# Ledger of designs, part 13: peptides against a protein of PDB entry 7C96

Target 1, 73 residues: chain A of PDB entry 7C96
Amino acid sequence: PVIPDDFRCPISLELMKDPVIVSTGQTYERTCIEKWLQAGHGTCPKTQQTLTSTVLTPNYVLRSLIAQWCEAN

## One batch from the design tools (peptide; aimed at target 1 D5 C32)

Design b2_p16_1_s1 (made by RFdiffusion4, then SolubleMPNN; from b2_p16_1, 9 letters changed)
Fold by OpenDDE base, seed 5:
Structure b2_p16_1_s1 (fold): chain B 73 residues (1-73), chain A 16 residues (1-16)
Amino acid sequence: as target 1 above (73 residues)
Amino acid sequence: MEEEKKKAEEILKEIE
């Protein structure tokens, strides 16, 4: 089935399992964004905006939506 | 999606 674009990580392009929100409001797979940050980057991969914080906030709502989608597909 | 795919590939190279 076709995976909704909003459910795909902008980096891996795969269905997110542990989506997290960065300061710019973009959501990524935790593992992907952590690697990006660990590589020394301080910008949002998708928008190139400077991150005002490196705190990663779990996107529980999206995680739930993805889980529901997976159950139905 | 093609543009996003290209961008994703570029980003992916930075974290590999």
Scores: peptide ipSAE 0.441, ipTM 0.865, DockQ to the pose 0.796
OpenDDE base, seeds 1, 2, 3, 4: peptide ipSAE 0.432, 0.426, 0.437, 0.428; ipTM 0.863, 0.863, 0.866, 0.863

Design b2_p16_1_s2 (made by RFdiffusion4, then SolubleMPNN; from b2_p16_1, 11 letters changed)
Fold by OpenDDE base, seed 5:
Structure b2_p16_1_s2 (fold): chain B 73 residues (1-73), chain A 16 residues (1-16)
Amino acid sequence: as target 1 above (73 residues)
Amino acid sequence: MKEEIEKAKKIQKEIE
């Protein structure tokens, strides 16, 4: 089945399992963005915008939507 | 789409 683009991590290009939101509003797979930050980057991988915060907020809504999609497909 | 994939791959290498 075709995975909705919004359900794919901009970095891994895979279905997100633990989506988190960065300060720019973009969502990534937790492990991916954490590695990016750990590598010393302070920008949003997708937009190149400077992150005003390194706090990662769980995107529970998206996680639920993805889970629902997985159940149906 | 291809542009996004290219960008993703570059990032993947960076965090790899």
Scores: peptide ipSAE 0.599, ipTM 0.901, DockQ to the pose 0.745
OpenDDE base, seeds 1, 2, 3, 4: peptide ipSAE 0.594, 0.586, 0.593, 0.594; ipTM 0.901, 0.899, 0.901, 0.900

Design b2_p16_1_s3 (made by RFdiffusion4, then SolubleMPNN; from b2_p16_1, 9 letters changed)
Fold by OpenDDE base, seed 5:
Structure b2_p16_1_s3 (fold): chain B 73 residues (1-73), chain A 16 residues (1-16)
Amino acid sequence: as target 1 above (73 residues)
Amino acid sequence: MEEEKERAEEILKSIE
């Protein structure tokens, strides 16, 4: 089945399992964005905007939507 | 998705 673009991590291009939101509002797979930050980057991978915070907020709504999609497909 | 794939490749290179 075709995975909705909004359900794919901008970095891994895979279906997200633990999506987190960065300060710019973009969502990524937790492990991917953590590696990006650990590599010393201070910008949003997708938009290249400077991150005002390194806090990663779990996107529970998206996680739920993805889970529902997985159950149906 | 081609544009997204291209960007993803650039990102992956930056974290390796």
Scores: peptide ipSAE 0.398, ipTM 0.851, DockQ to the pose 0.895
OpenDDE base, seeds 1, 2, 3, 4: peptide ipSAE 0.377, 0.386, 0.384, 0.388; ipTM 0.846, 0.849, 0.849, 0.851

Design b2_p16_1_s4 (made by RFdiffusion4, then SolubleMPNN; from b2_p16_1, 9 letters changed)
Fold by OpenDDE base, seed 5:
Formats: C-alpha cells, sequence, structure tokens
Structure b2_p16_1_s4 (fold): chain B 73 residues (1-73), chain A 16 residues (1-16)
C-alpha cells in the first residue's frame, strides 16, 4: 500500500510509530530526532530552522491516524 | 520526493 507522505518520518522515510513535534512544528520519529539532538544539533532537520526548544511533544493525533491507517492496510 | 530523500540521506549520515 502507498504510505501517505505525512505519515513518513522526514529522516527515516518510514512509517512513524512514535511521532513527536519539534518547536518548528515539524514531526519526526522520536528515535530519529533524539539522535539528531544528541549529536549536538540545534536545528530542524527538515527546515534547518533553529529550534527554540529541544522539547519533543508527542503527536498523539498523528499517531492515532497512522494506527488507523495501519489497521486498514 | 527526490528532494526529501536527499535530505533524509544527509541527515541519516549525520546521526549514524
Amino acid sequence: as target 1 above (73 residues)
Amino acid sequence: MKEEIERAEEIKKLIE
């Protein structure tokens, strides 16, 4: 099945299982963005914007949508 | 898609 682009992590390019939102509003797979931050980077991988915060907010809505999609496909 | 794939590859290279 064709995976919706919005359901893919910008880094792993895979279906997200634990999507989190960064300060720029972009969503990534938790493990991917954590590795990026742990590597000492302070910018958004996708947009290169400087992150105003390193807080990662769970994207529960997207997680649910992805889960629903997975169930149907 | 090519642009997104390119960025993804660049980022993955930096976090591996």
Scores: peptide ipSAE 0.587, ipTM 0.902, DockQ to the pose 0.794
OpenDDE base, seeds 1, 2, 3, 4: peptide ipSAE 0.573, 0.565, 0.570, 0.570; ipTM 0.899, 0.896, 0.898, 0.898

Design b2_p16_2 (made by RFdiffusion4)
Pose (drawn by RFdiffusion4):
Structure b2_p16_2 (pose): chain A 73 residues (1-73), chain P 16 residues (1-16)
Amino acid sequence: as target 1 above (73 residues)
Amino acid sequence: TAEREEKSAEWKEEME
């Protein structure tokens, strides 16, 4: 069960199934960051940096890296 | 690790 931290969501602290990127460049689990924005916050959770967009963009290359790691282990 | 757990807990409380 050796899970690299880069693949963990800063909020869930678990492996990411649907990693998305916010305008600051930080990556979160979709369900976690969605709840954060639903609670009325307009800030990047990790950096407290205020957001310039609400667009969540899937991090496909990370999805690929995680998927690759999953099949090996 | 502890600091990350503490920040996660704080953010969850703020969401509630």

Design b2_p16_2_s1 (made by RFdiffusion4, then SolubleMPNN; from b2_p16_2, 10 letters changed)
Fold by OpenDDE base, seed 5:
Structure b2_p16_2_s1 (fold): chain B 73 residues (1-73), chain A 16 residues (1-16)
Amino acid sequence: as target 1 above (73 residues)
Amino acid sequence: MKEEIEKAKRILEEIE
């Protein structure tokens, strides 16, 4: 099945399982963005914008949507 | 989509 682009992590290009939102509003797979931050980066991988915070907010809505999609496909 | 793939690959390489 064709995976919706919004359900794919911008880094791994895989279906997200634990999507989190960064300060710029972009969503990534938790493990991917954590590795990026741990590597010493302070910018958004997708937009190159400077992150005003390193807090990662779980995207529960997207997580649910992805789960629903997985159930149907 | 190729552009997005290339970007993703570069990012992934940076976090490896």
Scores: peptide ipSAE 0.398, ipTM 0.855, DockQ to the pose 0.838
OpenDDE base, seeds 1, 2, 3, 4: peptide ipSAE 0.377, 0.380, 0.382, 0.387; ipTM 0.849, 0.851, 0.852, 0.853

Design b2_p16_2_s2 (made by RFdiffusion4, then SolubleMPNN; from b2_p16_2, 12 letters changed)
Fold by OpenDDE base, seed 5:
Structure b2_p16_2_s2 (fold): chain B 73 residues (1-73), chain A 16 residues (1-16)
Amino acid sequence: as target 1 above (73 residues)
Amino acid sequence: MEEEKKKAEQILKEIE
């Protein structure tokens, strides 16, 4: 089945398992964005905007939506 | 989607 674009990590392009939100409001797979940050980057991969914070906030709503989608597909 | 794929590839390369 076709995976909704909003459910795919902008980096891995795969269905997100542990989506997290960065300061710019973009959501990524936790593992992907952590690697990006660990590599020394301080910008949002998708928008190139400077991150005002490196705090990663779990996107529980999206996680739930993805889980529901997976159950139906 | 093709443009997004291109960006993803570039980013992925940076975190490998």
Scores: peptide ipSAE 0.477, ipTM 0.875, DockQ to the pose 0.788
OpenDDE base, seeds 1, 2, 3, 4: peptide ipSAE 0.469, 0.467, 0.470, 0.465; ipTM 0.874, 0.874, 0.875, 0.873

Design b2_p16_2_s3 (made by RFdiffusion4, then SolubleMPNN; from b2_p16_2, 12 letters changed)
Fold by OpenDDE base, seed 5:
Structure b2_p16_2_s3 (fold): chain B 73 residues (1-73), chain A 16 residues (1-16)
Amino acid sequence: as target 1 above (73 residues)
Amino acid sequence: MEEERKRAEEILKEIE
C-alpha cells in the first residue's frame, strides 16, 4: 500500500516509528534528527529554519495514527 | 515526492 507522505520521515523517507517534533513544528524520525543535531547542525532539515531549541518532543498523536494505518494495511 | 526525495538526499549526505 502507498504510505501517506505525512507518515514518512523527511530524511529517511521511511514510515516513522518514533516521530519527534522539533521547535519549527516539523516531525522527523528520532534517529534521523538526532544524527543531524549530533553533527552540529542547528537548523530544521526540511525548512532550513534555525531551531530555537534542540528539544525533541515525541509526536504521540502521529505515532498512533501511523500505528492505526499499519493495522489496516 | 521528487522534491522531497531530493531534499532527503541532501540531508543524508550531511548526516552520513
Scores: peptide ipSAE 0.554, ipTM 0.894, DockQ to the pose 0.808
OpenDDE base, seeds 1, 2, 3, 4: peptide ipSAE 0.550, 0.540, 0.546, 0.550; ipTM 0.895, 0.892, 0.893, 0.894

Design b2_p16_2_s4 (made by RFdiffusion4, then SolubleMPNN; from b2_p16_2, 11 letters changed)
Fold by OpenDDE base, seed 5:
Structure b2_p16_2_s4 (fold): chain B 73 residues (1-73), chain A 16 residues (1-16)
Amino acid sequence: as target 1 above (73 residues)
Amino acid sequence: MEEEKKKAEEILKEIE
């Protein structure tokens, strides 16, 4: 089935399992964004905006939506 | 999606 674009990580392009929100409001797979940050980057991969914080906030709502989608597909 | 795919590939190279 076709995976909704909003459910795909902008980096891996795969269905997110542990989506997290960065300061710019973009959501990524935790593992992907952590690697990006660990590589020394301080910008949002998708928008190139400077991150005002490196705190990663779990996107529980999206995680739930993805889980529901997976159950139905 | 093609543009996003290209961008994703570029980003992916930075974290590999």
Scores: peptide ipSAE 0.441, ipTM 0.865, DockQ to the pose 0.790
OpenDDE base, seeds 1, 2, 3, 4: peptide ipSAE 0.432, 0.426, 0.437, 0.428; ipTM 0.863, 0.863, 0.866, 0.863

Design b2_p16_3 (made by RFdiffusion4)
Pose (drawn by RFdiffusion4):
Structure b2_p16_3 (pose): chain A 73 residues (1-73), chain P 16 residues (1-16)
Amino acid sequence: as target 1 above (73 residues)
Amino acid sequence: DTTLNLETHERFLEEV
């Protein structure tokens, strides 16, 4: 069960199934960041930096890295 | 970075 931290969501602290990127460059689990934005916050949770967009963009390359790691282990 | 992520998690649990 040796899970690299880079693959963990800063909110869930668990492995990411649907990693998305916010305008600040930080990556979160979709369901976690969606709840954060639903609670009325307009800030990047990790950096407190205010957001310039609400667009959540899938981090496909990370999805690939996580998927690769999953099959090996 | 681990400390910062824990703090972010605690703040999330308190505010969401």

Design b2_p16_3_s1 (made by RFdiffusion4, then SolubleMPNN; from b2_p16_3, 6 letters changed)
Fold by OpenDDE base, seed 2:
Structure b2_p16_3_s1 (fold): chain B 73 residues (1-73), chain A 16 residues (1-16)
Amino acid sequence: as target 1 above (73 residues)
Amino acid sequence: DAEKDLETHKRFLETV
């Protein structure tokens, strides 16, 4: 079935399994954004805004919604 | 450099 765009990582374009929120409010797959940060980048991949923090916050709500979607499809 | 940064983002998004 068609995966909702909001459930796909802006980087991998795949269904997120461990979505995390960056300081800009954008959400990415943890693995993807960690690789980006480890590469030495300090900007948000999607918005290109400078990150005020490199802290990654789990997006539990989205994680739950995605899990529910997976169970139904 | 905004242009360089944009290119970096593009390359990463296309590769990952």
Scores: peptide ipSAE 0.122, ipTM 0.708, DockQ to the pose 0.162
OpenDDE base, seeds 1, 3, 4, 5: peptide ipSAE 0.107, 0.109, 0.118, 0.101; ipTM 0.688, 0.691, 0.696, 0.686

Design b2_p16_3_s2 (made by RFdiffusion4, then SolubleMPNN; from b2_p16_3, 10 letters changed)
Fold by OpenDDE base, seed 5:
Structure b2_p16_3_s2 (fold): chain B 73 residues (1-73), chain A 16 residues (1-16)
Amino acid sequence: as target 1 above (73 residues)
Amino acid sequence: DKEKDLQTAQLFEETV
């Protein structure tokens, strides 16, 4: 089935398994954004905004929604 | 408010 856009990582374009929120409010797959940061980038991949923090916050609501979608599809 | 392209990873020039 078609994966909802909000459930796909902007970087990998794949269904997110461990979605995390960056300081700009965008959500990415954890491994994707970690690799981005490790590569020396200090900006949000999607918005190009400067990250005010490198803290990654789990998006629990989205994780739950994705899990529910996976159960149904 | 238009969508912008993702930045490219500098080290590998690939989508992570």
Scores: peptide ipSAE 0.032, ipTM 0.617, DockQ to the pose 0.231
OpenDDE base, seeds 1, 2, 3, 4: peptide ipSAE 0.022, 0.023, 0.025, 0.026; ipTM 0.567, 0.573, 0.586, 0.597

Design b2_p16_3_s3 (made by RFdiffusion4, then SolubleMPNN; from b2_p16_3, 7 letters changed)
Fold by OpenDDE base, seed 2:
Structure b2_p16_3_s3 (fold): chain B 73 residues (1-73), chain A 16 residues (1-16)
Amino acid sequence: as target 1 above (73 residues)
Amino acid sequence: DRERDLETHKRFEQEV
């Protein structure tokens, strides 16, 4: 089955397992965005906007939706 | 949007 675009990480292009939201509102796979930040980048990979915070907030709603999709497919 | 994601993916591969 085709993975919904909203369920795929903009960085890895794969189904997200631990989606997190950055200050710009974009969601990424935790491991991917952490590597980006650790590499010294302070911007949002997708929008290229400067992050006002490096705090990563778990996207619980999306995580649940993905889990439900995986269960059905 | 997938095109933008592809660009994001490429940027990550180039800068990380």
Scores: peptide ipSAE 0.765, ipTM 0.942, DockQ to the pose 0.967
OpenDDE base, seeds 1, 3, 4, 5: peptide ipSAE 0.764, 0.764, 0.764, 0.763; ipTM 0.942, 0.942, 0.942, 0.941

Design b2_p16_3_s4 (made by RFdiffusion4, then SolubleMPNN; from b2_p16_3, 6 letters changed)
Fold by OpenDDE base, seed 1:
Structure b2_p16_3_s4 (fold): chain B 73 residues (1-73), chain A 16 residues (1-16)
Amino acid sequence: as target 1 above (73 residues)
Amino acid sequence: DREQDLETHKRFEEEV
């Protein structure tokens, strides 16, 4: 089935398994954003805004929604 | 929005 756009990582374009939120409010797959930050970037990949923090907050709600969707499809 | 994601994907591939 077609994966909802909101469930796909802006970086990998794949279904997110460990979604995390950055300071700009955008959500990415953890491994993707970590690679971005480790490469020396201090901006949000999607918006290109400077991150006020490099803290990655787990998006538990989205993780749950994705899990529910996967179970139903 | 999907187009923006494609751009994001491309940027990542080019800069990482």
Scores: peptide ipSAE 0.771, ipTM 0.944, DockQ to the pose 0.970
OpenDDE base, seeds 2, 3, 4, 5: peptide ipSAE 0.769, 0.767, 0.768, 0.767; ipTM 0.943, 0.943, 0.943, 0.942

Design b2_p16_4 (made by RFdiffusion4)
Pose (drawn by RFdiffusion4):
Structure b2_p16_4 (pose): chain A 73 residues (1-73), chain P 16 residues (1-16)
Amino acid sequence: as target 1 above (73 residues)
Amino acid sequence: SEELEEEVERGREYFA
């Protein structure tokens, strides 16, 4: 059960199934960041840096790295 | 909302 922290969501602290990127460059689990934005916050949770867009972009390369790690272990 | 903010704070402490 040796899970690299880079693959963890800062909010869920668990492995990411649907990692998305916010305008600050930080990556979160979709369901976590969606709840954060639903609660009325307009800030990057990790950096408190205010957001310049609400667009969540899938981090496909990370999805690939996570998927690769999953099959090996 | 308070539980979510506590989770966010814990994450900041964890990745500090």

Design b2_p16_4_s1 (made by RFdiffusion4, then SolubleMPNN; from b2_p16_4, 7 letters changed)
Fold by OpenDDE base, seed 5:
Order: structure tokens, then sequence, then C-alpha cells
Structure b2_p16_4_s1 (fold): chain B 73 residues (1-73), chain A 16 residues (1-16)
């Protein structure tokens, strides 16, 4: 079935498995955003906004929603 | 990293 857009990482375009929220409020797959940050970038990949923090917050709600969707489909 | 940059570009287009 068609994967909801909100469940896809803006970078990988794949279903997120470990979604994390950056300071701008955007959510990415952890591995994707970590690679971006490790490369020395300080902006949000999607919005190009400057990140006020490099802290990554797990998006547990989204993770749960994705898991539920996967189980149902 | 180049691949990542390309994916980012596609991602922005995807959600635009």
Amino acid sequence: as target 1 above (73 residues)
Amino acid sequence: MEELLEKIKKGREYFS
C-alpha cells in the first residue's frame, strides 16, 4: 500500500524506522540526519533553517504510528 | 555524502 508521506524521511524518502526531531521541528530518520550533522552541516536539510541545537529527540509518537501502520498493512 | 545531498534535494521536492 501507499506509505503516508509523513511516515517517510525527507532525506531517504523511505519509511522511517527511528524518527528523530531536530530543533526546527522537522523529523528525519536518525541515521540520515546524523550523517548530515557529522558532515558539519548546521542547517535543517529540508527547510534550510539554521539548527539552534544538534540534539536529536526521538519521535516516539511517530514511531508508534508507523509501527501500527506497518502492522495493519 | 553526495548521494545524501541528492536525496535531500529529492526530499524537498517530494514534500513541496
Scores: peptide ipSAE 0.084, ipTM 0.694, DockQ to the pose 0.850
OpenDDE base, seeds 1, 2, 3, 4: peptide ipSAE 0.075, 0.075, 0.073, 0.078; ipTM 0.686, 0.688, 0.687, 0.687

Design b2_p16_4_s2 (made by RFdiffusion4, then SolubleMPNN; from b2_p16_4, 8 letters changed)
Fold by OpenDDE base, seed 1:
Structure b2_p16_4_s2 (fold): chain B 73 residues (1-73), chain A 16 residues (1-16)
Amino acid sequence: as target 1 above (73 residues)
Amino acid sequence: TEELLQKIEQGRLYFS
């Protein structure tokens, strides 16, 4: 089935397993954004906005929605 | 936009 765009990481374009929210409000796969930050980048990959914080907040709601979708499909 | 799509593609290549 077609994976909803909101369930795909903007970077990898793969179904997110551990979605996290950055300071700009964008959500990415944890492993992707961590690699980006560890490489020394301080901007949001998608929007290019400067991150006001490097804190990554788990998007539990989205994670749950993705899990539910996977179970149904 | 084309610019956005290019950024996304570049991101995929970066993390591939």
Scores: peptide ipSAE 0.126, ipTM 0.703, DockQ to the pose 0.171
OpenDDE base, seeds 2, 3, 4, 5: peptide ipSAE 0.104, 0.095, 0.089, 0.094; ipTM 0.715, 0.710, 0.705, 0.711

Design b2_p16_4_s3 (made by RFdiffusion4, then SolubleMPNN; from b2_p16_4, 7 letters changed)
Fold by OpenDDE base, seed 3:
Structure b2_p16_4_s3 (fold): chain B 73 residues (1-73), chain A 16 residues (1-16)
Amino acid sequence: as target 1 above (73 residues)
Amino acid sequence: MEELLKAIEKGREYFS
């Protein structure tokens, strides 16, 4: 099945398993964004905006939506 | 890291 764009990580381009939200409001796969940050970057990969925080917030709603989609497909 | 950067670039293009 075709994976909805909103369910794919902007970095890995794969279905997100542990989606997290960065300070800019963009969502990424946790492991992907962590690697980006660990590499010393302080910007949002997609928007290039400076991150005001490196805190990663789990996107529970999206996680649930992805889970539901996976169950149906 | 090079591969990650490429993936990010592809992502930017994909979601643009």
Scores: peptide ipSAE 0.067, ipTM 0.676, DockQ to the pose 0.863
OpenDDE base, seeds 1, 2, 4, 5: peptide ipSAE 0.062, 0.065, 0.057, 0.058; ipTM 0.670, 0.675, 0.673, 0.671

Design b2_p16_4_s4 (made by RFdiffusion4, then SolubleMPNN; from b2_p16_4, 6 letters changed)
Fold by OpenDDE base, seed 1:
Structure b2_p16_4_s4 (fold): chain B 73 residues (1-73), chain A 16 residues (1-16)
Amino acid sequence: as target 1 above (73 residues)
Amino acid sequence: MKELEEQIEKGREYFS
């Protein structure tokens, strides 16, 4: 089945398993964004905006929605 | 890092 775009990581374009939200409001797969940040980057990959914080907040709602979708498909 | 940057660019193009 076709993966909904909202469930795809903006970096890997793969189905997110551990989605996290950055300060700009964009959501990414944790491993992808952590790799970017650990390399010393301080911008949002998708929007290129400077991050006001490097804190990554788990997107539990999206994680749940993705899990539900996976169960049904 | 080059690979990651390439992925990021492809992602921006995909969601553009």
Scores: peptide ipSAE 0.763, ipTM 0.944, DockQ to the pose 0.889
OpenDDE base, seeds 2, 3, 4, 5: peptide ipSAE 0.060, 0.067, 0.059, 0.062; ipTM 0.710, 0.714, 0.700, 0.705

Design b2_p16_5 (made by RFdiffusion4)
Pose (drawn by RFdiffusion4):
Structure b2_p16_5 (pose): chain A 73 residues (1-73), chain P 16 residues (1-16)
Amino acid sequence: as target 1 above (73 residues)
Amino acid sequence: TAREEWAEEVREEIGM
């Protein structure tokens, strides 16, 4: 059960199934960051940096790295 | 740890 931290969501602290990127460059689990934005916050949770867009963009390359790691272990 | 406390706080605020 040796899970690299880079693959963990800063909010869930668990492996990411649907990693998305916010305008600050930080990556979160979709369901986590969605709840954060639903609670009225307009800030990057990790950096407290205010957001310049609400667009969540899938981090496909990370999805690929996680998927690769998953099959090996 | 500090990271776990921060993540717990964020989860409490967003109802997780």

Design b2_p16_5_s1 (made by RFdiffusion4, then SolubleMPNN; from b2_p16_5, 8 letters changed)
Fold by OpenDDE base, seed 4:
Structure b2_p16_5_s1 (fold): chain B 73 residues (1-73), chain A 16 residues (1-16)
Amino acid sequence: as target 1 above (73 residues)
Amino acid sequence: SAEEERAAAIRKEIGL
């Protein structure tokens, strides 16, 4: 089935496996955002806002929702 | 869209 947009990483466009929230509130696949940060960037890929922190917070709610969707589809 | 273009550029940069 079609993957819900909110379940896809804004960068990879793939179903997120380990979604993490950045300081701007946007969620990305961990590996994607880590690579972005590692590349020397300090901005939010989606909003282009400067990240006030490079801390990545696991989005457990979304992770669970994605898991539920995967189970049903 | 502009967002898609940015995303594409990012994917290219980070090696996706």
Scores: peptide ipSAE 0.704, ipTM 0.927, DockQ to the pose 0.665
OpenDDE base, seeds 1, 2, 3, 5: peptide ipSAE 0.700, 0.694, 0.699, 0.699; ipTM 0.926, 0.924, 0.925, 0.925

Design b2_p16_5_s2 (made by RFdiffusion4, then SolubleMPNN; from b2_p16_5, 8 letters changed)
Fold by OpenDDE base, seed 3:
Structure b2_p16_5_s2 (fold): chain B 73 residues (1-73), chain A 16 residues (1-16)
Amino acid sequence: as target 1 above (73 residues)
Amino acid sequence: SAEEERAAALRKEIGL
């Protein structure tokens, strides 16, 4: 089955398991964005916008949507 | 695609 683009991490391109939202509103797989930040980057990988915070907020809504999709596919 | 190219570049930056 084809994974919806919105369910794929912009970095790994894989189905997100632990999606987190960055300050710009973009969502990434936690592992990917943490590595990005740890590498010293202060921008959003997808938009190149400067991050106003390094806080990663779990995207529970998306997690649920992905779970629903996985159940059906 | 362009998105795949961008993703690949990003992965390279972080060692993935």
Scores: peptide ipSAE 0.672, ipTM 0.922, DockQ to the pose 0.958
OpenDDE base, seeds 1, 2, 4, 5: peptide ipSAE 0.663, 0.668, 0.670, 0.668; ipTM 0.921, 0.921, 0.922, 0.921

Design b2_p16_5_s3 (made by RFdiffusion4, then SolubleMPNN; from b2_p16_5, 7 letters changed)
Fold by OpenDDE base, seed 3:
Structure b2_p16_5_s3 (fold): chain B 73 residues (1-73), chain A 16 residues (1-16)
Amino acid sequence: as target 1 above (73 residues)
Amino acid sequence: SAEEERAKALREEIGL
């Protein structure tokens, strides 16, 4: 089935398994954003805004929503 | 799409 856009990582475009929120409020797959940061980037891939923090916060709500969607599809 | 092209560029930049 068609994956809802909000469930897809802006980088991988795949269904997120471990979604994390960056300081700009955007959510990415952990692996993707970690590689982005490790590459020396200090901006949000989606918005290009400067990140005020490199802390990655798990998006548990989204993870649950994705799980529910996967169960139904 | 534009989003896909953007994503592709991002992946290429970080080696994904």
Scores: peptide ipSAE 0.663, ipTM 0.921, DockQ to the pose 0.928
OpenDDE base, seeds 1, 2, 4, 5: peptide ipSAE 0.652, 0.655, 0.658, 0.656; ipTM 0.919, 0.919, 0.920, 0.919

Design b2_p16_5_s4 (made by RFdiffusion4, then SolubleMPNN; from b2_p16_5, 9 letters changed)
Fold by OpenDDE base, seed 4:
Structure b2_p16_5_s4 (fold): chain B 73 residues (1-73), chain A 16 residues (1-16)
Amino acid sequence: as target 1 above (73 residues)
Amino acid sequence: SSEEEKAQALRKEIGL
């Protein structure tokens, strides 16, 4: 089945397992965005907007939606 | 696609 675009990390393009939200509101796979930040970047990969914070907030709602989708497909 | 191309560039930039 086709994976909904909102369920895929903008960087890996794979189904997210540990989605986290950055300050711009975009969501990424934790491992991907952490590597991006560790590389010294201070912008949002998807939008190029400057991050006002490097805090990563777990997207529990999306994680749940993805889990439900996987169970049904 | 534009999405795939951009993602590839991002992965290369961080060594993924």
Scores: peptide ipSAE 0.674, ipTM 0.923, DockQ to the pose 0.892
OpenDDE base, seeds 1, 2, 3, 5: peptide ipSAE 0.665, 0.670, 0.674, 0.670; ipTM 0.922, 0.922, 0.923, 0.922

Design b2_p16_6 (made by RFdiffusion4)
Pose (drawn by RFdiffusion4):
Structure b2_p16_6 (pose): chain A 73 residues (1-73), chain P 16 residues (1-16)
Amino acid sequence: as target 1 above (73 residues)
Amino acid sequence: PPAPANPTLPDAYVPP
């Protein structure tokens, strides 16, 4: 059960199934960041940096790295 | 209420 921290969501602290990127460059689990934005925050949770967009973008390359790591272990 | 993020956790890889 040796899970690299890079693959963890800063909010869930668990492995990411649907990693998305916010305008600050930070990556979260979709369901976590969506709740954060639903609670009325307009801030990057990790950096407190105010957001310039609400667009969540899938981090496909990270999805690939995670998927690769999953099959090996 | 949503949980706060852990600021000490390493950044995930994001390409330029």

Design b2_p16_6_s1 (made by RFdiffusion4, then SolubleMPNN; from b2_p16_6, 6 letters changed)
Fold by OpenDDE base, seed 2:
Structure b2_p16_6_s1 (fold): chain B 73 residues (1-73), chain A 16 residues (1-16)
Amino acid sequence: as target 1 above (73 residues)
Amino acid sequence: APPAADSSLPDAYVPP
């Protein structure tokens, strides 16, 4: 079935398993954004805005929604 | 809708 765009990581374009939110409010797959940050970048991949923090917050709501979608499809 | 992803992504991430 067609995967909702909001469920895909902006970087990998794949269904997210461990979505995390960056300071700009955008959500990415944890592994993807960690690699981006480790590469020395200090901006949000999608918006190009400067990150005010490198803290990654788990997006539990989205994680749950994706899990529910996967169970139904 | 948010803007397109940073064009530098390919240099920092390799998709599975």
Scores: peptide ipSAE 0.091, ipTM 0.689, DockQ to the pose 0.081
OpenDDE base, seeds 1, 3, 4, 5: peptide ipSAE 0.082, 0.062, 0.082, 0.064; ipTM 0.680, 0.678, 0.689, 0.613

